# Designs tried in a protein design run: peptides against a protein of PDB entry 8YR4. Part 276

Target 1, 309 residues: chain A of PDB entry 8YR4
Amino acid sequence: PRGSPALQLVVLICLGLMGLERALNVLVPIFYRNIVNLLTEKAPWNSLAWTVTSYVFLKFLQGGGTGSTGFVSNLRTFLWIRVQQFTSRRVELLIFSHLHELSLRWHLGRRTGEVLRIADRGTSSVTGLLSYLVFNVIPTLADIIIGIIYFSMFFNAWFGLIVFLCMSLYLTLTIVVTEWRTKFRRAMNTQENATRARAVDSLLNFETVKYYNAESYEVERYREAIIKYQGLEWKSSASLVLLNQTQNLVIGLGLLAGSLLCAYFVTEQKLQVGDYVLFGTYIIQLYMPLNWFGTYYRMIQTNFIDMEN

## One batch from the design tools (peptide; made by RFdiffusion4, then SolubleMPNN)

Design b2_p30_6_s3 (from b2_p30_6, 16 letters changed)
Fold by OpenDDE base, seed 3:
Structure b2_p30_6_s3 (fold): chain B 309 residues (1-309), chain A 30 residues (1-30)
Amino acid sequence: as target 1 above (309 residues)
Amino acid sequence: MEERRKEFVEELKAALEELERRRREREEEL
């Protein structure tokens, strides 16, 4: 942000917190492995208690479970509110300044509510896109690279290859299936807007509709528009289920292949039981941001489609 | 689904409020 050194410092702190989140994503599975190994070896209580306390503290910083934000992520999100508000307000003021430069005839021809909605959607879309790129896309790619390096160095090149192939296939299928879904979503959004416009026009002309006793005709025409919308909504929703199932299948196959290979290496005494648990937990942890990536990529595409309309 | 329903309900509510405003303006002109 140009013009506020305080907001620049907040951005630097947020980048530092993002680096800390990446470190936590590697450390949490390692500490969990160490607990399992210490339990297996029947290690002294003091060593176990320290490792468990350290793990719980790291897990609190990272966040616990699917959908819970950790302390570091919450602190980053809280600090980022001021940066987002500054960026949003700057974009909004630029849009309004540009609108005021437009001819009075353009303002008289457009409904003030549509202009405000376009301005608000445009501002939200740009700010959302920037936030998703910086806080989700870049960190997720970094976590994948760190994961591949970690598994290649500490397990075997075969584990790094499984993670690489699984993540590459997951990302590629997510993009390809999401691009395929964009056709159904565009058609659904166009039909939604047409259905909404018909409802609004029928309401705005309610007196005329009532005068001609055309209420039943407008209701039937609206019902046909809803049925057509629901047919497109079903295709969009079914394509989402197919995406989620494809993603789940890729995750399941990667987890299966890597877990079988890890179990084999444990039977050969090349790895410990804790390393099997580490692999499973770390793979699931790498996939959580990717599931969000598929949601964000969809949201990005939605925001682009909503900016094109 | 629920957010789209809320947006649609808000858009319908705004259209109803605009209708009621135009009705009041026409009733004040009569």
Scores: peptide ipSAE 0.026, ipTM 0.579, DockQ to the pose 0.053
Fold by OpenDDE base, seed 1:
Parts: structure tokens; sequence; C-alpha cells
Structure b2_p30_6_s3 (fold): chain B 309 residues (1-309), chain A 30 residues (1-30)
């Protein structure tokens, strides 16, 4: 961003964090291999526990493998909000000023038919997302139940309990934090509609604005409305980062508890090294669909709130 | 004159919706 050294520094930090994500993608498999080797060699518990803890910490930094839910990714997304807001505001002000300059020519040339096509695409996308959610949520809940039963029967009741507590806590926190976020989103949408109405009213009255040479005044008033909107948008976007980070923390704690317990049972010769691999992979497989569910549920809530207005 | 103003408001509305959509798509890709 030209003109803000602070935002340039944020961009450099975000690029550095992206480099760190690539390093984590290499380190996580290496530490996982090292755990498997230490389990095979029957290494001392202290060395094994340290390597497992380090792996889970690296996995917490990386996230579930989708790149969008790790601590590093969440930190990048959080820092990027200000860069995005600066860029959005600059583009919106450039478009608004250009529309005031071009107003007379732009009014004469466009056909109403493109507007209806955008509205219809919005509604069709919501229906497709609802169907996708139903087809992903039901199988994921079935996989969780099957997993709890499997781990309780073939491992130990403690593993089934860890999966149950982890997934129940994940779902509960996802719902609770999403409902909490809905308040910020409604406030954002109300201010967005008010900012949009001001832009529309200014452009509807462009003849009067042009007659008084008040274009600079209307642009500054629109800038102030955008700044108020962006204050609410930041709260909405920051609350999303908090949701993703909370989800990552719950999965990280479940992975830590279960991986340590599994490693301990392998050292006691009650489980095999393959069982450790099974547990770790299964928790990650359950997490991936649940993470996508949280994203699509957010998109649907957006579209429903946008349809109510 | 009033119908053309309504059409322009709807087009401005759609242009803003498309900008918002592209913003949302970029926020989801990040």
Amino acid sequence: as target 1 above (309 residues)
Amino acid sequence: MEERRKEFVEELKAALEELERRRREREEEL
C-alpha cells in the first residue's frame, strides 16, 4: 500500500508468515516420522513425550492441513484485515469519484438486465450451499459416532471419551461463537446498507452536487461513512479469526491428549505403532469436514441476513 | 427521467453488490 509505512510492514510480516507456513509443512511430517521411529525403537518416555508435544505444537501452528485454520494462518488473516480495508476503501473512493465524473455518460448506456442476473445467482448459490451442508454435516456426524464406537471397542474407553469431548466441545463452541458473531454481522450489514444508501442518494442527486461543485464534500462524507463501516467490519472479521483460533485450539488439545495417551499405551505394549498413526489421522480427517462446515454456515448466514434486508 | 434514475440506482446497487461479492470471495480465499 503506497502512503502507509505501517501497512507496508504488515504486508512484509504477512509474507514472512507465509514463508513460516511453508516451513511448517515440511517440519510437521518430519516430526511425525520421528515419533513413529521413537515408538518402533521403544525409546524412553521423556524423549517420546517431548517429540509428541513438539509435533502437536507445530501442528497447532500449521492447523488441520487446509492452511486456513492454523495459528500462523489466523495471525496472517488478522493482520491482513487492515491491509484489505485500506485497499477496499481506496477502490470504493476511486469508483465513487469516477462515477461522479462519468455520471452523465454512464446513465445513458447500461441495460437493466445485468442486475437481475446477479440477484438470481445469489439465490441459486444459497440453495446449493444448503444442499452441500446437509450432504456434508450428516456424514461427518455419522463418522464421529462411528469413530467414538470404534475407539471405545478396539482401543480403550478413554480414547472414545477424548474424541467425544473434543468433537462435542468443537461443535458447541462453533455454534456459540457463531451466534455471538451474528450480532457484529448484523451491525455491520446495517451500517453497510446506510453507507450504500448515502452513496446512492449522492449519485441520484449528482446534478445538484455538480451544480454546487460539492463533489469533494460528498467524497469526504462517503469516506467517513466507509471508516464507520470498516470499524464494524473489523469486529466481524476479528471475531471470525477468534472462531477459527478457538476451533484450532480445541482440536490441538484433543490431538495432544489422545496422542500422548496413545504413545503411552504403545510404550506399555498395549497398542501398536499403527494404532498411533490411525488415531492421529482419524482426528485430522474428522476435523477437515467440520472446518468446511463452519465456513459454509457463515456464507449461508451472510446470504440469509442479506435476503432479510 | 424517473425510470432512468431507478435503473441507474439498480445498476449502482448491482455494481456495489458485485464489489462486495468480490471482496467476500477474496476474504474466503485468504
Scores: peptide ipSAE 0.019, ipTM 0.478, DockQ to the pose 0.041
Fold by OpenDDE base, seed 4:
Structure b2_p30_6_s3 (fold): chain B 309 residues (1-309), chain A 30 residues (1-30)
Amino acid sequence: as target 1 above (309 residues)
Amino acid sequence: MEERRKEFVEELKAALEELERRRREREEEL
C-alpha cells in the first residue's frame, strides 16, 4: 500500500505472522512427539501435563490442523481487512474516475455486447448450492454422530461426554454467532446497494456531471459512500474473525480437556500410548467436517440475506 | 441515449460483480 506507513507496518506484521505460522507447523509435531515419548517413558505427571498444555496452546495458535483457523491466522486475517479495504477503495475510485473520463467515448463506441453474459450465472448457483449443502451437511452430521458414538464406546464415558459437549457447544456457538453476524451482513448489503446506486446514478448523469465539471465532486461523494460501506464491511469481516476464533477456542478447550484426561489415564495404565495418538488424530479429523459445516451454514445464511435484497 | 445508459449501467454492474468475484476468489485463495 503506497501512501500509508501504518498499512505498510500492518503488511510487515502480517508477513511476520506468516513466518510464525511456519514455525508453529514445525513446533507442533515436535511437542506431539515429546508427549508420546513422555507417555512411553512413564514420565512424572507434572512434566506430562506441562508438555500437553504447551502442545495444545501451540495447536491453538496454529489452528485445527490446517492453520487457517488458528489464532495467528485469525489475527493476520483481522489485520489484513484494513489492507484489503485500502486496496479495494483505491481500485474502485480509479475505476469510477476512469469511467467518468471514458463514459463519453465509451457511449459513442458500440461494443456493449460481451459483458452481459456474466450476470446470468449467479441465479443458477443458488439451487446447486442448496443441493450441495444438503449432500455435504448430512455426511458431516453423520461423521460427528459416529465420532461421538466411537468415543463413547471405545474410550471412557468421560471422553464421549467431552466430545459431545465440545461439538454441541461448537454447533450452538456457530449458529448463535452467525445469527448475530446476520445483522452486520444485512447492514453491509444495504449500504453496498446504496453505494452502487450512487455510482450508477452518477454515471447515468455523466453528461450533466461533465457539463458542470462536477467529476471531482462525484468522485468525492462516491469516496464517502465507500468509506461508509467499508465501516460496515469491517464489522462484518471482524465478526467473521470472531466466529473463527470462538470456534478455534472451543476446539482448543476440548482438545485440552481430552488430551489431559487421556494422558492421565495412560499414566494410570488404564489406556495405552496408542489411545492418546488415536484421540488426538480423531479429534483433528472431526474438526474438518465441523469447519465445513460452519462454512456451509455461513454460505446458506449469506444466500438467504442476499435474496432478501 | 437512455437504452445505452441502461446498457452501461448493466456493464458497470457486471464489471463491479466481476471485480467482486475476483476479490472473493483472491480471498478464498488466501
Scores: peptide ipSAE 0.024, ipTM 0.473, DockQ to the pose 0.041
Fold by OpenDDE base, seed 5:
Structure b2_p30_6_s3 (fold): chain B 309 residues (1-309), chain A 30 residues (1-30)
Amino acid sequence: as target 1 above (309 residues)
Amino acid sequence: MEERRKEFVEELKAALEELERRRREREEEL
């Protein structure tokens, strides 16, 4: 944001917190490994208690799972609200000024409610897109790179290769299947708009429909439009399930290959039991933001399609 | 889905309000 040093400072703090989240993503599995190793070695209680306390504290900062955002992520999200509001308002004012430059015929022909909806969808879409790109896409790519480097340096190069191949295949299939499903989403949105237009036209012509006792005919036309919409919605939803299953299969195969290789190296006494637990935990941890990436890419694509219409 | 239903209900409300406005304008012209 050019013009407010306070918001620039907030952006820098949010970037610093994002860097801290990346560090926590590496440290938490390492501390968990160390606990497992200390338990295996029957280490003294004082060392174990300190490592457990440190792990729990790091885990509190990081958070866990698909629903519990960590303290660092919550603090970042809270600070970002002001930046998002500033960006949203700026985009809204730009759209509003551009709308005022459009012909009077466009303002008279489009209902003020449709204009506001297009503006609200446009502003929410652009601001959401930028926030998702900066705070989810870029960090996820960074976590993948950090993961590949970590496994290549601290494990055998084969683990780095498995993670690289798994993540590359996951990203490629996510893009390809998402581009394929765009066709179904566009067709669904076009039919949704046509169904909405028919409902609005039927309401606008309600007096005429009532005069001709055509209520049953309009209801049947609306039902046919809904059935056609639901057929396209089913294709869109089924394509999403196919994407999720494809993603789960790729991660499952990567986890299987890496877990078998890790188990093999543990049996050869080249790795410890803690390293097996670390690998499994870290792969699952890399998968969580990637699953969100698939949802964000869908939101991005929806928002772009909704801006084209 | 639920957000889209809310948006559709808001579009229907806006269409009803515009219909009521046009009815009032016609009643004021009579």
Scores: peptide ipSAE 0.028, ipTM 0.556, DockQ to the pose 0.050

Design b2_p30_6_s4 (from b2_p30_6, 14 letters changed)
Fold by OpenDDE base, seed 3:
Structure b2_p30_6_s4 (fold): chain B 309 residues (1-309), chain A 30 residues (1-30)
Amino acid sequence: as target 1 above (309 residues)
Amino acid sequence: MEKKLEEFKKELEKGLKELEERAEKRREAE
């Protein structure tokens, strides 16, 4: 935002908090490893208690695992509200100014309520897309890269390769299956809108329906529309289940391959028992944001379609 | 006639509500 130094400072703080979240994503598994190693070695209570307290504090800052957002993420989201509101209002005012510059014929040809709804959708789509790219997509890709580097440097190049292959396969399959399912979702949404329109038209024209005793005919037409919608809904839902199972299989195979390799290196005394637990927890942590990537990709596609309209 | 119209309105309202609840459950699951 070029117009307010206070909002620029808030953006810089939000970027700093994003960097802190990336650091927490590496530190939390490391501290958990250290706890497991200290427990295995029967270390003194003072060292264990300090490491556990530090881990719990870092986990509170990070969040995750319990479905709770971390303190750092909540603080970032709270600070970002003002930036989002400023950006939204600026886009709304630009759209509104542009609408007033349009010809009288365009205003007479379109219902004012549709124009307002297009303006609201356009503003929401732009602000949502930007916030989503900056706070979800870019951080998730950064966490994957950091994870690959970390495993390659501190474990073995084979672990980095497993993570790279699993994440690349996961992302590729997520995109391909999401694009494939988008046709079913579009067909479902089109049929939903047609079903709603028919119901609204029947309710608004109830006097005409009553006059012609056409109630049974309108009910049957509505029933046919619902059945057609439910058939498309099933295809959309089944395609989502297929996506989730495909993702779960890729995760499971990656976790299996890496866990077996880690267990082997522990038997060879090249890694500690804590490193086995670190691998499992860190991989699961990398996959948690990726589960939303299909929703993310769809939201990006929807926002682009809403911007083109 | 009026009773049939009221039954028809209730069926349409019920069908709309069931569509909205299914749409919301899907938004929560996605």
Scores: peptide ipSAE 0.024, ipTM 0.521, DockQ to the pose 0.601; fails the geometry check
Fold by OpenDDE base, seed 4:
Structure b2_p30_6_s4 (fold): chain B 309 residues (1-309), chain A 30 residues (1-30)
Amino acid sequence: as target 1 above (309 residues)
Amino acid sequence: MEKKLEEFKKELEKGLKELEERAEKRREAE
């Protein structure tokens, strides 16, 4: 935001909080490892109690592993409301000024309500897309990269490779299946709108329907439209189940391979019991945001399509 | 399916009844 130093400071604070979330995503598993190791070593209560208290505090700051539910994320989201409102208002005013320049040419005056509604959708799509890119997509990619680096440096190159392969496969399959699914969803939405339009048209033309005693015919046409809609809805829903199942299989295979390898290294005394717990915790934590990635990717695609129209 | 069809049937029947009542009221006023 050029022109408000206060909003620039808020953006810098939000970026700092985003960096803190990334640090918490690394620290929380490390502290959990340390607790397990201290418990295994039967360490003094004071050291254990301090580490547990620190872990719980860090976990409170981080939240439930989605990054979006922690205190830091909530604080970031709260601070960002003012930046979003400023950005939205600026885009709305730019669109409005451009529409005013166009409306001086008389041709847009009859559809002002539709043009305003398109402008509002366009504004919400741009501001939404920017917020999703900055606060969901970029952080998730950063967490994956940090995770790969962490496992490669502190465990073994094989763990980094497993995480890399699993995350790359997960992302690729999520994109490919989401793009494939988007076709079914578009067809479903088009048929839903057509079915609704037919129902509204039949309801508006009641006098004609009554005059021709065509009630049964209009009901049957509506039934056929519903059957066609449900066939597309089923394809859309089944494609979602397929996406979720594919994602779960990739996660399950990655967790299995990495857990077996970690267990083997623990038996060889190359890793501690806490490192096994860290691996499982960290992998689950990395996958939590990815469940939303298909939704974010679809929202990004929808927002791009809504900006082209 | 059945619920949406029943809702549509009910809306159609309501709209038709309202048109009948309006047509009867017009015939009584003539």
Scores: peptide ipSAE 0.031, ipTM 0.452, DockQ to the pose 0.050
Fold by OpenDDE base, seed 5:
Structure b2_p30_6_s4 (fold): chain B 309 residues (1-309), chain A 30 residues (1-30)
Amino acid sequence: as target 1 above (309 residues)
Amino acid sequence: MEKKLEEFKKELEKGLKELEERAEKRREAE
């Protein structure tokens, strides 16, 4: 944000909090490993209690479970509201300025309310995309890189390779299947807009429809448009299920391969039981942001398709 | 979907009512 030093400071704090989240993602599994090792060694209660208390505190900062964002993530999200509002308003003013530069014919041909709604969708889309790129895509890529480095240095090069192959395959399949899904989504949105346009046209001509007793005919045309829409919606939804299932299979295979390899090294006394638990928990932690990646990439595509119309 | 269809149906019914009220006001002004 140019012109507000306070907002620049907030951005720097948010970047620092993102760095702290990355550190927590590494530290939490390490402390959990240490608890498992201390339990296995039957260590003194005082050492165990301190390590457990430290783990719980780190876990509170990180967050955990479906829908609970950690304290650090919540603080970042709260601070980011002001930056998002500033960015949104700037994009809105740019779109509004650009709309005023567009020909008078474009303003006369489109209802001003539809134009404003397209502009508002466009601003929400760009702001959502920027926030998503900065707070989800970049951090997830950083977590993957940190994970590969960590497993390669502290375990074995084979674990780093499994994580690299699994995450590369996951990302590649996510992109390819999502690009394939874009066609179904565009067709669905086009049919939704056509169905809405027919409903609006039927409403605008309601007096004529009523005068000719054509209500049954307009209802049947609307039903046919809905059935056609639902057929496209089903294809879009089925393609999403296919994406999610493909993603789950890739992660499941990576988790299986790495868990079997870890179990083998534990049986050979090259790794401890805690290292097996660390690998499983770390892979699940990498998977959670990636699963959100598919959802947000879907929002980005919706937003781009809504900007092209 | 049903909620969006119901909201759309409500917006449609509201738009219909506003159009009917405008058509009635036009008939009263003629």
Scores: peptide ipSAE 0.014, ipTM 0.356, DockQ to the pose 0.054
Fold by OpenDDE base, seed 1:
Structure b2_p30_6_s4 (fold): chain B 309 residues (1-309), chain A 30 residues (1-30)
Amino acid sequence: as target 1 above (309 residues)
Amino acid sequence: MEKKLEEFKKELEKGLKELEERAEKRREAE
């Protein structure tokens, strides 16, 4: 972004964080290998516990298998909000200024096309929601139940309990935080519609605006409306980062508790090294669909709010 | 709405780019 050294610094930090994500993608498998080796060598508990804790910490920084929900990714996304808002506002103001140079006939023709596109997306959203519920939510819940049963039967009941508590807490927090976010999203959408209405009214009254040379005044009013919108958008986007971070913490704590317990049972020769690998892999596999659940529950709420308005 | 805003933004960016190119051509002709 030209003209703000602070935003340029944020871009550089975001690029640095992106580099760190790539480093984590290499380090996490290395630490996991080291745990497997230490378990095979029957290393002292203190060394094993430290390596497991370090692995889980690195995994917390990385996030799930996609890296999209890791602490570093969330921090990058959070910092990027201001850069995105600056860029969006600049584009919107350039567009609005440009629209005041175009003919009224172009604007009237475009408004008709926008209304048509509003209808087509309403229908596509409902069909997408139903397909999502059937093909992603139900299977994910089934996989969780199967996982709890599997760990309860083939492992110690403590593993089944850890998975149950972790997944139940994850789902509950996902719902609660997403419902809390709905307030910010509704406020954002209401202000977006109000900002759009002002732009449309300015364009419909374009002849009057030109007659009075009020173009600069309308651009400034639109700028103020965008700033107000961006304040609400920031709350919505920041609340999303908070959701993702909360989800990452819950999975990280579950992975930590289960990995330490599994490592302990391997040292006691009650479990094999393969069982540790299985537990870690299975928890990560359960996390992947759940991460999608958070994304699509957001899509559901978006589409519902976008249909109510 | 976000995808509409993005398509609207894309069409508007296209319209902007066409006017920036026309404004640049006017500045090169002056």
Scores: peptide ipSAE 0.012, ipTM 0.340, DockQ to the pose 0.020; fails the geometry check

